# Designs tried in a protein design run: peptides against a protein of PDB entry 7AE7. Part 77

Target 1, 321 residues: chain A of PDB entry 7AE7
Amino acid sequence: KVYKDLREFLEVLEQEGQLIRVKEEVNPEPDIAAAGRAAANLGKNQPAVFFEKIKGYKYSVVTNVHGSWQNHALMLGLDKNTSTKDQFYELNRRWDKFPVPPNVVKREAAPCKENVIDKDINLFEILPLYRINEQDGGFYISKASVVTADPEYPDDFNKLNVGTYRIQVKDRDRVGIQALAMHDIAVQLEKAEAENKPLPIAITIGNNPLVTFMASTPVGYNQNEYEFVGALQDGVPMDIVKSDLYDHLYVPAGSEVVLEGHIIPRVRTVEGPFGEFPGSYSGARLQCEVKIDRITHRTNPIFENLYLGIPWTEIDYLMAL

## One batch from the design tools (peptide; aimed at target 1 V270 P273)

Design b2_p28_1 (made by RFdiffusion4)
Pose (drawn by RFdiffusion4):
Structure b2_p28_1 (pose): chain A 313 residues (1-149, 158-321), chain P 28 residues (1-28)
Amino acid sequence: KVYKDLREFLEVLEQEGQLIRVKEEVNPEPDIAAAGRAAANLGKNQPAVFFEKIKGYKYSVVTNVHGSWQNHALMLGLDKNTSTKDQFYELNRRWDKFPVPPNVVKREAAPCKENVIDKDINLFEILPLYRINEQDGGFYISKASVVTANKLNVGTYRIQVKDRDRVGIQALAMHDIAVQLEKAEAENKPLPIAITIGNNPLVTFMASTPVGYNQNEYEFVGALQDGVPMDIVKSDLYDHLYVPAGSEVVLEGHIIPRVRTVEGPFGEFPGSYSGARLQCEVKIDRITHRTNPIFENLYLGIPWTEIDYLMAL
Amino acid sequence: AEEELEEAVEEDREKIEKLREETFEKLE
């Protein structure tokens, strides 16, 4: 099976006993992060946890989506009990199907274009943002796929919420931004960027894939789907930016020129906090989202947690 | 330098929590 969006994958997870629904209202902190750690602590058949009600928010949160070998196998469309070695072989075989060009769809057909917010941008009205770890510098978006511009790149970068319509980003960690970052800051011009949240599990998996192999990213997702192209749609504001047609939330924005502010600290996969450093800020110019969006976020702590599964094979 | 970074982190935490509470009031 191939998943057009996060919601089909969550349906499969729930049918397979790999998704737990929390119906009672929970507080943002520390409840969501504590549940993410506990789900990771179950050791075997760790499920995704779906929070339907978060105090003071309108929408829902899902966590630990990738955080088990059962979830990982279901992401690949295999039986949930497929051994780790066999999943490795299946990924090795599909790796060679690269490239599979994506299908570009019209705006009216992309579920991520159901709702538009073009003014008075407020991330909190859409995303139930919360603190992941006690010593984090702020509320984080820890599982976004970021699109920048065959020269289109998708990657995962931790995003700290700085204001209702502003976030932080480590721009010098995106090694295609940094030739256009010099030109843009030298000329005081903005650099367009897209932040996608709540994606097909293979899109997130591709976004965590090593940068050393300069692939075409979306064409790699079609390879992981064993030859089935993925659907992408052009962003509202920037014609050279394409996002997954099924994303729950799309934040279209730009990197603010000549602005460095304190970002962090935040958790890193070796199990420790990073330090606080001066990083770039991104201004959100537009939000498009599916009706009743789902905030797919990720807990990070002492290994093993969900990030280890996203990096393993 | 280290103390200035720690102070800035605390200020950011207070600001973002305040903004969240103001959004709650608005959603009511």

Design b2_p28_1_s1 (made by RFdiffusion4, then SolubleMPNN; from b2_p28_1, 11 letters changed)
Fold by OpenDDE base, seed 4:
Structure b2_p28_1_s1 (fold): chain B 321 residues (1-321), chain A 28 residues (1-28)
Amino acid sequence: as target 1 above (321 residues)
Amino acid sequence: EEERLEELVEEQRERQEKLLKETQEELK
């Protein structure tokens, strides 16, 4: 099975008993985290948790999408009971199919383009934001696939980077991004900042689960994560679409939300703290700031966010390979 | 430097809580 978007994957998770749907209205804090912890108490076979109604918000949240080996097997289109060994074998077999170039679809064919916000941007209207941990320095978008390009080689598709970075909401139309020196985005930002230019960025939320997986998987600077997604789909290309603001940035066609904007050159603002693990916080630092200039989103967008709970986090599964 | 960073974190937290509250009021 290949998934076009998050929704197709969530449907399969639900069919396979790997998704809990919470239909009752919840408080963003602490109920989302509490329900995630309750789901984690089900053992190693942790389901995704879908919150249909969140008090004070219009839209839904899903968490723990990658939160088990069963979910990981299903992501690969395998039987949920496929052993970790067999999953690894299949992943490696498919990895050798790289590169599988994506299909570029027309704007009108891309679900992420159903709605546009280009004025009076307010992230809180689109995303049911909450503190993942009580002591977090703010609201985080922790499971976004962030698209940037090399500003010296913007048309080199092999240098298009799709990475996962922690993103803190800073204002209605601003986010902080943790771009560490070891990340490909930091190389690209350094080039832009050398000329005091903005770095174009697309922050994509709620994707095909293999996009999220590959965005969290280190690849070479001259390797495109979308071409690995096609490989991991056993040779089936994924669908991408051109961003609205930038000709050189492509986003997953099925993204729930796309935040298009730019990293402000030579600006650093406080980011953090963030609880990456229960009882462990990554400290606050001065980090980059992104101005959001345009949002595109699916109708009734689902905010996919990271689950950070006991005993295993989604990070453990995303990084376990 | 650490104390200044803690102050900035708290200021940011307060700002975000305000933005959330304002948005929730606008959505009513």
Scores: peptide ipSAE 0.319, ipTM 0.832, DockQ to the pose 0.920
OpenDDE base, seeds 1, 2, 3, 5: peptide ipSAE 0.309, 0.307, 0.316, 0.299; ipTM 0.833, 0.830, 0.825, 0.823

Design b2_p28_1_s2 (made by RFdiffusion4, then SolubleMPNN; from b2_p28_1, 16 letters changed)
Fold by OpenDDE base, seed 2:
Structure b2_p28_1_s2 (fold): chain B 321 residues (1-321), chain A 28 residues (1-28)
Amino acid sequence: as target 1 above (321 residues)
Amino acid sequence: DAAALAAAVEAQRAKQEALLAETVEELK
C-alpha cells in the first residue's frame, strides 16, 4: 500500500485499529496532551489520536501518527504485526531503489491548493495551536516538513532540502525556526544572509507519512528527500507541486497546510524553551524568524503535530527506524 | 543575561496567549 497523503494513511490506521477518534469537544490545553497520554497507556500498540472538535478552533488535530511499530509497519504498507527486524529489512531493501524521482503534478491536481490565504494571515485561524508541554515558551509546529533550496543553485533539484525543524509561533504571520549549523537549512541561510537576502521557505504540515519520516532522516546535501520517499514507496513516485510564490520550491501535493514565506535575513528573536522530552527542555535562544506571505490548504485541514507523552514519545519511533 | 531572557520568554508567552484569545473571539 502506498499513500498519497495523510488522510489515506489515517483511514488505514483507523481500519487497522491504530487510530482513536475523539468526537467530544476538547480544550486545546490540557485535553490534547492528556488524551494523547491516555491513549499511550492503552498498551504497546499506541494508536494515533484524532481530535475532531477543539474548543475555539474550526479544524482538527491528529497526534501520534508515527507513535508505534504498528504505525510504522502500516506506513511502509506492511502488515501491522510485521516485526521490527522485518521492517528494517524492508527499509534497507527499498533504500537501494534511490533515486526515485517524484511526479510534478499541475496546481489544479494538488489538494494542498484547494484554498488560498494571501492577506490578513492568521496562523491561529488555520491551525488549532496548543502548548505541547506546560512549560513551553509558546505554541509549536513540531511535525512540519520544511522545504528550502540553495540560493546559489536554486534550480538544482538535488539541493532541495526537506527537513524537520523546531518551529515556534511568534505572531499571526510569523514563526521562529531553529536552524542549527549541522542542518542543511543553515548552509542555505548562511548564503542568503551573506547577501542580506531573504531565504524562500515552504513549511508543510500534514503530509504523506513517508515525507515526514524522510524529513526527519538526515541525507546528503546533494540528495533530495522526495527521491528517497519514492524509494521507500518501493519505486512508486510521490506527487509534488510547485509552490505558489517560488518556482524552485516544490511541496507535497497532498499537504494539509503549506505556509509559504521567507526567513528574514539577519534577524534573530527569542525562541523557546521547548520540552523535547517530558521533563527535558532546550533553553531559549535567539533564532531565525520566518515571515509567512501565503498559505495554501486543503478544505478542513488536519493539523498533524508531534506527541510528546510517556512512556515513549513519537520522536523515539521516527528516529528508531 | 538570564533575567532578560526569562522576561523575554514570559512576554512571548503572554503575546501568544493574547493572539489565541483574539483569534478565538474573531472565529465566533
Scores: peptide ipSAE 0.327, ipTM 0.840, DockQ to the pose 0.914
OpenDDE base, seeds 1, 3, 4, 5: peptide ipSAE 0.269, 0.106, 0.113, 0.267; ipTM 0.811, 0.681, 0.680, 0.811

Design b2_p28_1_s3 (made by RFdiffusion4, then SolubleMPNN; from b2_p28_1, 14 letters changed)
Fold by OpenDDE base, seed 2:
Structure b2_p28_1_s3 (fold): chain B 321 residues (1-321), chain A 28 residues (1-28)
Amino acid sequence: as target 1 above (321 residues)
Amino acid sequence: MEEELKRAVEEQRARQKALLEETQKELK
């Protein structure tokens, strides 16, 4: 089975008993984290947790989407009881199908374009933001697939990067992004900053689960993550759409929310702390800042965010294969 | 530098809290 978007995957998770739906209104803090921990205590078969109603917000949150081997099997369109070994073999088999170029769909066919916000941008109106950890320096978007290109070769599709980065909300229309030197985004940013130019960026939230998986999987600088998604879909291309602001940036057609903007050149602001693991906080550091210039989103967008907790974090599963 | 970073983090936390509260008022 191939999934067009997060919603199709969540439907399958629910059908397979791998999604808990919380229908009661919850407080964003501490209830989201508490419910996530409670779900994690259900053992190895950790379900995703979908919060339908969050106090003070209009939209929903889902966590722990990739938080089990069963969810990974389902992501690959396999039986939920497929062994980790067999999942690995299947991943490797499909990996050899790279590249599978994505389909570029028309704007009118892309669910991520259903709604547009291009003025008076306020992230808090669109995303049910919460502190993942009590001591966090702010609200984080921790499971976004961030799209950037090489500013020297913007039309080279092979250099289009889709990565996962730590993103802290800074203002209504600003986020901090952790661009470490080892990340492809840092190479691209360095090129832009050398010329004192903004780096175009699209921060995509709530994607096809294989997009999120590939965004968390290191690939070569000259390899496009979308072409791997097609490979991991056993040769079925994924659907992408051109960003609204940039001709050279493409986003998943089915994204729940797309934040389009730019990294402000040569600006660094305080980011952090963030509890990446229980009991471990990364210190505050000067990091890049993104201005959000446009938002597109699906009607009733789902905020997919990372589950961090004991005994396993969702990142452990995203990095395990 | 550590004290400056600490202050900046506290200011950022306060700002984000204010933004949330303002937004929640606007959404009502």
Scores: peptide ipSAE 0.344, ipTM 0.852, DockQ to the pose 0.926
OpenDDE base, seeds 1, 3, 4, 5: peptide ipSAE 0.317, 0.309, 0.048, 0.335; ipTM 0.825, 0.827, 0.618, 0.835

Design b2_p28_1_s4 (made by RFdiffusion4, then SolubleMPNN; from b2_p28_1, 15 letters changed)
Fold by OpenDDE base, seed 5:
Order: sequence, then C-alpha cells, then structure tokens
Structure b2_p28_1_s4 (fold): chain B 321 residues (1-321), chain A 28 residues (1-28)
Amino acid sequence: as target 1 above (321 residues)
Amino acid sequence: MAEKLAKEVEEQRKKLKELLEETKKELE
C-alpha cells in the first residue's frame, strides 16, 4: 500500500490497532508529553497517540507515528507483523529503485493548498504548540521536513534538500532552526550568507510517513529525498507541488501545514535548551532565524510532533535504518 | 478478527489512561 498523506497512514494505523485516539480534551502541558510517555510504557507495540482536542487550540496533535516496528512495517505497506529482518530486506530491495522522480501536481490538486495565510501570521493559531520536555526553552516543531535548495543552483532538482532539523518557535512568525555544519542546509545557507542573501525555506509538517522517514535519513548532497520516497514506495512516484513563494521549492502535496519563508542572513539568536534525549539537553546556542512569510494548510490540520519518551524514542526507529 | 482488535485497542486505551494519570501525579 502507498500513502498519499499522513491521514491515510493514520487511518491504517487505527485499523491495525497501532493508534490510540484520545477524545477527551487535554491540556497541552503536561498532558501531551505525559500521554506520550505513557504510550512508550505500553511495550514493544507502541501505538501512535492522536489527541482530538487540546485546550486553547482549534486543531489536533498526533505523536509517536513512527514509534514502533509495526508502524514501520505499515509505513512500507507491509503486514504489521513483518519481521525487522524482512523489513530491512524490503527496504534494501526498494532502495535500488532510486531514483523514482516525483509527480508535480497542480496547485488545485494539492491538499496542502486548501487554506492560505499571508498576513497577520500567528503559528499558535495553526499549531497546538506545547513544551515537549519540562526543561525545554520553548515550543519545538521536532518532526518537520524542511525544504531548501542550493542558491547557486536553484533549478537543480538533485540539490533540493529535504531534511529534519530542530525548530524552536521564537515568535508568531519566527522560528529558530538548528543548521549543523554536517547538514546539507548548512552548505546552502553558507552560500546564501556569503552574498548576504536570504535562504528560501519551506517547513512542512504532517507528511506522508516515507517523506518524514527520508528527511531523517542522510543522503548525498546531489540526491533528492523525494526520489528515494518513490523508490521506497516500490516505484510509485510521490506527489509534490510548487511552493507559493518560490518557483524552485517543491513541497509534499499532502502536507498538513507548510510554513514558507526565509532564513535571515547573518542573524543568530539564542535557541534552546532542548531535551533531545531523556536526561540529555543540548545547551542554549546561537542558531539561525527563519521569518515565516506565508502559510498554506489543509482544513483542520493535524500537528504531527515527535515523541521523546523512554526507553525507545521515535527517533530510534527513524535512525535505526 | 475485528472484535479481537477492538478489544486490544480498548485495553491499550485503558492502560494509556491509567499511565497518563500516574504520570501526571509524578509531575505534580
């Protein structure tokens, strides 16, 4: 089975008993983090947790989407009881299909374009933001697929990068982003900053689970993550759509929320701390700042956020491959 | 199969609710 979006995957997770729906209104803090920790304690078959109602917010949250080997098997369109060995075999078999170019769909066909916010941007109106860890220095978007291009080669689709980065909400229309030197985004940012130019960026939230998986998987600088998604879909192309602000940026057509903007050149602001692992906080550091200029989103967008619970985090399943 | 799965999901939901209440008490 191939999934067009997060919603189709969540439906399958629910059908397979790999999603718990919380229908009661929860407090964003501490209830979401507490429920995530509680879900981790359910054992090896950790379900996703879907919160329908968050106090003070309009929209829903889902966590722990990739939080088990069963969820990983289902992501690959396999039986949920497929062994880890057989999942690895299938991943390797499909990997050899790279590249599978994506389909570029029309704007009218892309669910991520159902709603537009281009003025009075307020991230808190779109995302049910909460502190993931008690000691976090703010609200984080921890499971976004961030799209950037090479500013020297903006039309080279092979240099289009889709990566996962730590993102702290700084203001209604500003986020901090951790662009480490080892990340492809840092190479692209260095080129933009050398010319004192903004780097165009699209921060996508709530994607096809294979997009999120590939955004968390290191690939070569001249390899496009969307072409790997097509390979992992056993040769079925994924659907992408042109960003609204930039001709050279493409986003997943089914994204729940797309934050379009730019990294401000040569600006660094304090970000953190963030609890990346239980008991391990990355200290406060000077990080890049993104101005959000436009939001597109699906009607009733689902905020997919990372679960950071003990003992196996969702990251462990994303990186164990 | 559907009834068995529904029962398993309901048991998980119950356990999650119990664990959530326990975790809230630990955070208080």
Scores: peptide ipSAE 0.143, ipTM 0.748, DockQ to the pose 0.018
OpenDDE base, seeds 1, 2, 3, 4: peptide ipSAE 0.107, 0.129, 0.125, 0.013; ipTM 0.720, 0.745, 0.740, 0.376

Design b2_p28_2 (made by RFdiffusion4)
Pose (drawn by RFdiffusion4):
Structure b2_p28_2 (pose): chain A 313 residues (1-149, 158-321), chain P 28 residues (1-28)
Amino acid sequence: KVYKDLREFLEVLEQEGQLIRVKEEVNPEPDIAAAGRAAANLGKNQPAVFFEKIKGYKYSVVTNVHGSWQNHALMLGLDKNTSTKDQFYELNRRWDKFPVPPNVVKREAAPCKENVIDKDINLFEILPLYRINEQDGGFYISKASVVTANKLNVGTYRIQVKDRDRVGIQALAMHDIAVQLEKAEAENKPLPIAITIGNNPLVTFMASTPVGYNQNEYEFVGALQDGVPMDIVKSDLYDHLYVPAGSEVVLEGHIIPRVRTVEGPFGEFPGSYSGARLQCEVKIDRITHRTNPIFENLYLGIPWTEIDYLMAL
Amino acid sequence: MEEELEENYQRNKELNEEAEEKYEEEQE
């Protein structure tokens, strides 16, 4: 089976006993992060946890989506009990199907274009943002796929919420931004960027894939789907940016020129906090989102947590 | 619900401010 969006994958997870629904209202902190740690602490058949009600927020949160070998196998379309070695072999075989060009769809057909917010941008009205770890510098978006511009790149970068319509980003960790970053800052011009949240599990998996192999990213997702191309759609504001047609939330924006502010600290996969450093800020110019969006976020702590599964094979 | 959302936003601002003050103290 192939997933067009996060919602089909969550349906499969729930049918397979790999998704727990929390119906009672929970506080943003520390409840969501504590549940993410506990789900990771179950050790075997760790499920995704779906929070339907978060105090003070309108929408829902899902966590630990990738955080088990059962979830990982279901992401690949295999039986949930497929051994880790056999998943490795299946990934090794599919790796060679690269490239599989993506299908570009019209705007009216992309679920991520159901709702548009073009003014008075407020991330909190869409995403139930919360603190992941006690010493984090702020509320984080820890599982976004970021699109920048065969020269189109998708990657995962931690994103700290700085204001209703502004976030932080480590721009010098995106090694295709950095030639356009010099030109843009030298000429005081903005650099377009897209932040996608709530994606097909293979899109997130591809976004965590090593940069050393300069692939075409979306064409790699079609390979992981064993030859089935993925659907992408052009962003509203920037014609050279394409986002997954099924994303729950799309934040279209730009990197603000000549602005460096304190970002962090935040958790890193080796199990420790990073330090606070001066980093770039991204202004959100537009939000498009599916009706009743789901905030797919990720807990990060002492291994093993969901990030280890996203990096393993 | 609107007041609680505002409180959550203010909480985030407080965290950012604390992290900024602590970073400036370390640079001294």

Design b2_p28_2_s1 (made by RFdiffusion4, then SolubleMPNN; from b2_p28_2, 13 letters changed)
Fold by OpenDDE base, seed 1:
Structure b2_p28_2_s1 (fold): chain B 321 residues (1-321), chain A 28 residues (1-28)
Amino acid sequence: as target 1 above (321 residues)
Amino acid sequence: MEKELEEIIEENKRRNEEAEKAFLESQA
């Protein structure tokens, strides 16, 4: 099976008994983290947790979408009881199908374009934001697929990068992003900053689960993550759409939320601390800052965010394949 | 709901300011 979006995957998770719905209103802190820990304690088959109502917010949160081997099997369109070994063999078999070019759909055909906000940007109106850990330096977006391009080669689709980065919410329309020197985004930012130009960016939230997986998987600088998604879909192309602000940036057509903006050149602000692992914090550092200029989103958008519960985190599964 | 949202935004701002202060103090 191939998934067009997060919603289709969540439907399958629910049908397979790999999704728990919390229907009562919860406080973002500490209830989201507490419910995630409770779900993790139910055994090895850690389900996703879907929070339908969050106090102070209009929309829902889902966490732990990739948080089990059963969920990974289902992501690959396999039986949920497929062994880790067989999942690995199937992943490798499909990897050899690279490249599978995506379909570019029209704006009118892309669910991520259902709603537009182009003035008075306020992230808190769209995303039920919270601290993942009690000692985090602010609210975080921890499971976004971030789209950037090479500013010297904007029309080279092979240099389009889709990566996962730690994103701290700074204000209504500003986020800090951890762009480490080993990431492709840092190379692209260096080129933009050499000319004192903004780097165009699209931060996408709530995607096809294989997009999120590939955004967390290192690939070559001249390899496009969307072409790997098509390979991992066993040769079925994924659907992408042009961003609204930039002709050279493409986002998943089915994204729940797309934050379009730019990295401000030669500006550094404090980002962190953040609890990357239970009981472990990465210290605060000077990081780059993104201005959000436009939001597009599906009606009733779902905020997919990372689960960092005990004993295992969602990252453990994303990095183990 | 609007008031509650402003309180949430202000809490995030406060947390960021505290983290920034702590960082600057650690670099001094």
Scores: peptide ipSAE 0.616, ipTM 0.938, DockQ to the pose 0.867
OpenDDE base, seeds 2, 3, 4, 5: peptide ipSAE 0.606, 0.582, 0.606, 0.597; ipTM 0.936, 0.931, 0.937, 0.934

Design b2_p28_2_s2 (made by RFdiffusion4, then SolubleMPNN; from b2_p28_2, 16 letters changed)
Fold by OpenDDE base, seed 5:
Structure b2_p28_2_s2 (fold): chain B 321 residues (1-321), chain A 28 residues (1-28)
Amino acid sequence: as target 1 above (321 residues)
Amino acid sequence: MKEELEKIEEENKRRNEAAEAAFRAAQA
């Protein structure tokens, strides 16, 4: 099976008994994190956890979407009981289909374009933000697929980067982003900062699960993650759409939320701490700052966020493949 | 090192005030 968006995948997870729906209103803190931990303790078949109602927020949260081998099997359109060995075999078989170019759809055909916010931006109005860990220095967006391009070659689709980065909310319309030298985004940012120019960015939230997977999977700088998504869909192209602000940035057509903006050149601000591992906090450090200039979103957007549980985190599954 | 960490933590606290204020306002 191929999924157009997060919603189609969540439907399959629910049908397969790999999603728990929390229908009662919860507090964003500590209830989301607590319920996630409780769900993870139910066994090796860790389900996704969908929170329908969050106090003070209009929209829903889903966590642990990639948090089990069963969910990974279903992501690949396999039986949920497919062995890890057979999943790896199938992944490798499909990987050889690269490149599978995406379909560029019209703006009117892209669900991520249903609503627009271009003034008085407040991230807390669109995302039900919460601290994942009690000692987190702020609110994190941990499962975003971040789209950037090479400023020297903006029209080279092969240099379009879709990556996963640690993102802290810093203001109503600002986020910190961890762009380390090992990341393709750092190469692109260096080029922009050399000229004291902003780097265009689209932070996409709530995607087709294979987009999130590929954004977390290292590929070559001249390889497009969307073309791997098509390969992992067994040769079915994914749908992308042009960003609203930038002609050279393309986002998944089915994204729940798209934050369009720019990395402010040569600005570094304090980010962290974040509990990346249970009982282990990363130190606070100076990181890049993004100004959000425009938001597009689906009606009733779902905030997909990372689950950090004990002993095995969702990150461990995303990194293990 | 300790003084630098304390300064960084204080700066982080100040930079997060707007986000925390927005969060509290949503919970009110």
Scores: peptide ipSAE 0.412, ipTM 0.816, DockQ to the pose 0.039
OpenDDE base, seeds 1, 2, 3, 4: peptide ipSAE 0.277, 0.034, 0.026, 0.024; ipTM 0.734, 0.651, 0.605, 0.594; seed 1 fails the geometry check

Design b2_p28_2_s3 (made by RFdiffusion4, then SolubleMPNN; from b2_p28_2, 15 letters changed)
Fold by OpenDDE base, seed 3:
Formats: structure tokens, sequence, C-alpha cells
Structure b2_p28_2_s3 (fold): chain B 321 residues (1-321), chain A 28 residues (1-28)
């Protein structure tokens, strides 16, 4: 089975008993984190947790989408009881199908374009933000697939990068982003900053689970993550659409939310702390700052965010493949 | 809802600023 978007995957998770739906209104803190921990304690078959109503917010949150081997099997369109070995075998088999070029769809056909906000940008109106950990220095967007390109080769589709980065919400229209030197985004940012130019960016939230998986999987600088998504879909192309602000950036057609903007050149601001692992906090650091200039989103957007819990985190499963 | 959202935003802004101050103090 191939999924067009997060919603199709969540439907399958629910059908397979791998999603818990919380229908009662919850407090963002501590209820989201507490419910996630409670779900993790249900055993090895950790379900996703979908919160329909969050106090103070209009929209829903889903966590722990990738938080089990069953969810990973389903992500690959396999039976939920597929062994880890067989999942790895199938992953490797499909990996050899690279490249599978994506389909570029028209703007009118892209669900991520259903709504547009280009004035008075306020991330808090669109995303039900909460602290993942009690001691976090603020709210984080932790499962975004961030799209950037090489500023010297903007039309080279092979250099289009889709990556996952730690993103702290700094203001209504500003986020801090951790662009580490080992990431392709850091190479692209260095080129932009050398010329004192902004780096165009699209931060995509709530994607096809294979997009999120590939955004968390290091690939070569001249390899496009979308072409790997097509490979992991066993040769079925994924659908992408051109960003609104930039002709050279393409986003998943089915994204729940797309934050379009730019990394401000040669600006560094304090970001953190964030609890990356249970019992360990990465200290605050000087990080890049993104200005959000435009938002597109699906009607009733779902905020997909990372689950961090004990003894297993969602990141443990994302990094294990 | 708007008032609750404003409070959440203000609380986040305060936390971000407190983290900034702690960081600056740690660099001295």
Amino acid sequence: as target 1 above (321 residues)
Amino acid sequence: MEEELRKIEEENKKRVEEARKRFEESQK
C-alpha cells in the first residue's frame, strides 16, 4: 500500500489498532506528554496518539506516528506483524529502485494549498504548540521535513534537500533552526551567507510517513529524498508541488502545513534548551533564525510532532532503520 | 480562545527570553 499523505496513513494505523484517538479536550501540558508516555507503556506495540481537541487551540496533534516496528511495517505498506528483519530486507530491496522521480502536480491539485496565510503570520494559530519536555526552553517543531536547495544550483533537482532539523518557535513568525555542519542544509546556508543572501526554506509538517522517514535518513548531496520516497513506495512516484514563494522549492503535495520563508543571513540567536534524550538536555546554543513569510495548509491541519518518552522514544525507531 | 492563545504565546516568549539570559550568563 502507498500513502498520499499523513491522513491516509493515520486511517490505516487506526484500522490496524496502532492509533489511539483522544476525543476529550486535553491541556497541551502536561496531558500530551503524559498520554504519550501512557501509550508507550502499553507494551512493544506503541500506537500513535491523536489528540482531537487541545485547550487554547483550534487544531489537532498527532504523536508517535513512527513509534513502533508495527508502525514502520505499515509505513512500508507491509503487514503490521512483519519482522524487523523482513522490514530491513524490503527496505533494502526498494532502496535499489532509486531514483523514482516524483510527480509534479498542479497547485489546484495539492491539498497543502487549500488555505493561504500571507499577512499577520502567527504560528500559534495554526500549530497546537506545547513543550515536549518539561524543561524545554520553549515550543518545538520536531518532525518537520525542511526543504532547501543549493543557491548556486537552484534548478538542479538532485541538490534539493529534504531534512529533519530541530526547530524552536521563537515568535509568531520566527523559528530557530539547528543546521549542523554535517547536514546538507549547512552547506547550502554557507553558500548563501557567503553572499549575505537569505536561504529560501520550506518547513513542511504532517507528511506522508516515508517523506518524514527519508528526511531523517542521510543521503548524498546530489540525491533527492523525494526520489528515494518513490523507491520506498516500490516504484510509485510521490506527488510534489511547487512552493508559492520559490520556483525552485518543491513540497509534498499532501503536507498538512507548509511554512515558507528564509534563513536570515549571518544572524545567530539563542535556541534551546531541548531534551533530546530522556534525562539529557542539550544546552542552549546560538542557532540560525528563520523568518516565516507565508503559510499554506490543509483545512483542519494536523500537527505531527515527535514523541519523546521512556524507555523508548520515537527517534529510536526513526534512527534504527 | 484568543486570550488563552495570547497567554500561551506570552509564556513561550518569556521562556525563550529566560533561556537567552541563562545562555548569556554562561558565556561570561
Scores: peptide ipSAE 0.515, ipTM 0.920, DockQ to the pose 0.809
OpenDDE base, seeds 1, 2, 4, 5: peptide ipSAE 0.338, 0.514, 0.514, 0.514; ipTM 0.841, 0.920, 0.918, 0.920

Design b2_p28_2_s4 (made by RFdiffusion4, then SolubleMPNN; from b2_p28_2, 17 letters changed)
Fold by OpenDDE base, seed 3:
Structure b2_p28_2_s4 (fold): chain B 321 residues (1-321), chain A 28 residues (1-28)
Amino acid sequence: as target 1 above (321 residues)
Amino acid sequence: MEAELEAIIEANKARNAAAEAAFAAAQA
């Protein structure tokens, strides 16, 4: 099976008994993290956890979408009981189909364009933000697929980068982003900053699970993650749409939320601390800052965020293949 | 709901400010 968006995948997870729906109103802290830990303790078949109602917020949260081998099997359209070995074999078989170019759809055909906010930007109205760990320096967006391009080669689709980065929410319209030197985004940012220009960015949330998977998987600088998504869909192209602010940036057509903006050139601000692992905090560092200039979102957007807990994190599954 | 949201936003600002202050103190 191929999934067009997060919603189609969540439906399958629920049908397969791999999603728990929490219908009662929860407090963002500590209830989201506590429920995630409780779900993790249910054994090897860790379900996704969908929170329908969050106190103080309008919209829903889903966590632990990739948090089990069963969920990974289903992501690949396999039986949920497919062995890790067979999942790896199938992933590698499909990987050889690269490149599979995406379909560029029209704006009117893209669900991520259903609603537009272009003034009075407030991330908190759209995303039910919470601290993953009690000692986190702020709220984090941890499962975003971040789209950037090479500012020297904006029309080179092979240099379009879709990556996962730690994003701290700093204000209504500002986020910190951890762009390490080893990331492709850092190369692109360096080029923009050399000219003291903003780097265009689209932060996409709640995607087709293979987009999220590929955004967390290192690829070559001249390889496009969307073309790998098509390969992992066994040769079925994914759907992308042009961003609103930038002609050279394309986002998944089915994204729940798209935050469009720019990395402010030559500005560094404190980001962190963040509990990347239980009992271990990544220290605060000077990191890049993004101004959000436009939001597009699906009606009743779902905030997909990372589960972090003991004994393992969702990252362990995203990086295990 | 707006008042609750504003309280969340202000709490986040306060946490960020505290983290910034702690970082500055660690660099001194």
Scores: peptide ipSAE 0.546, ipTM 0.921, DockQ to the pose 0.820
OpenDDE base, seeds 1, 2, 4, 5: peptide ipSAE 0.530, 0.534, 0.544, 0.528; ipTM 0.915, 0.917, 0.920, 0.921

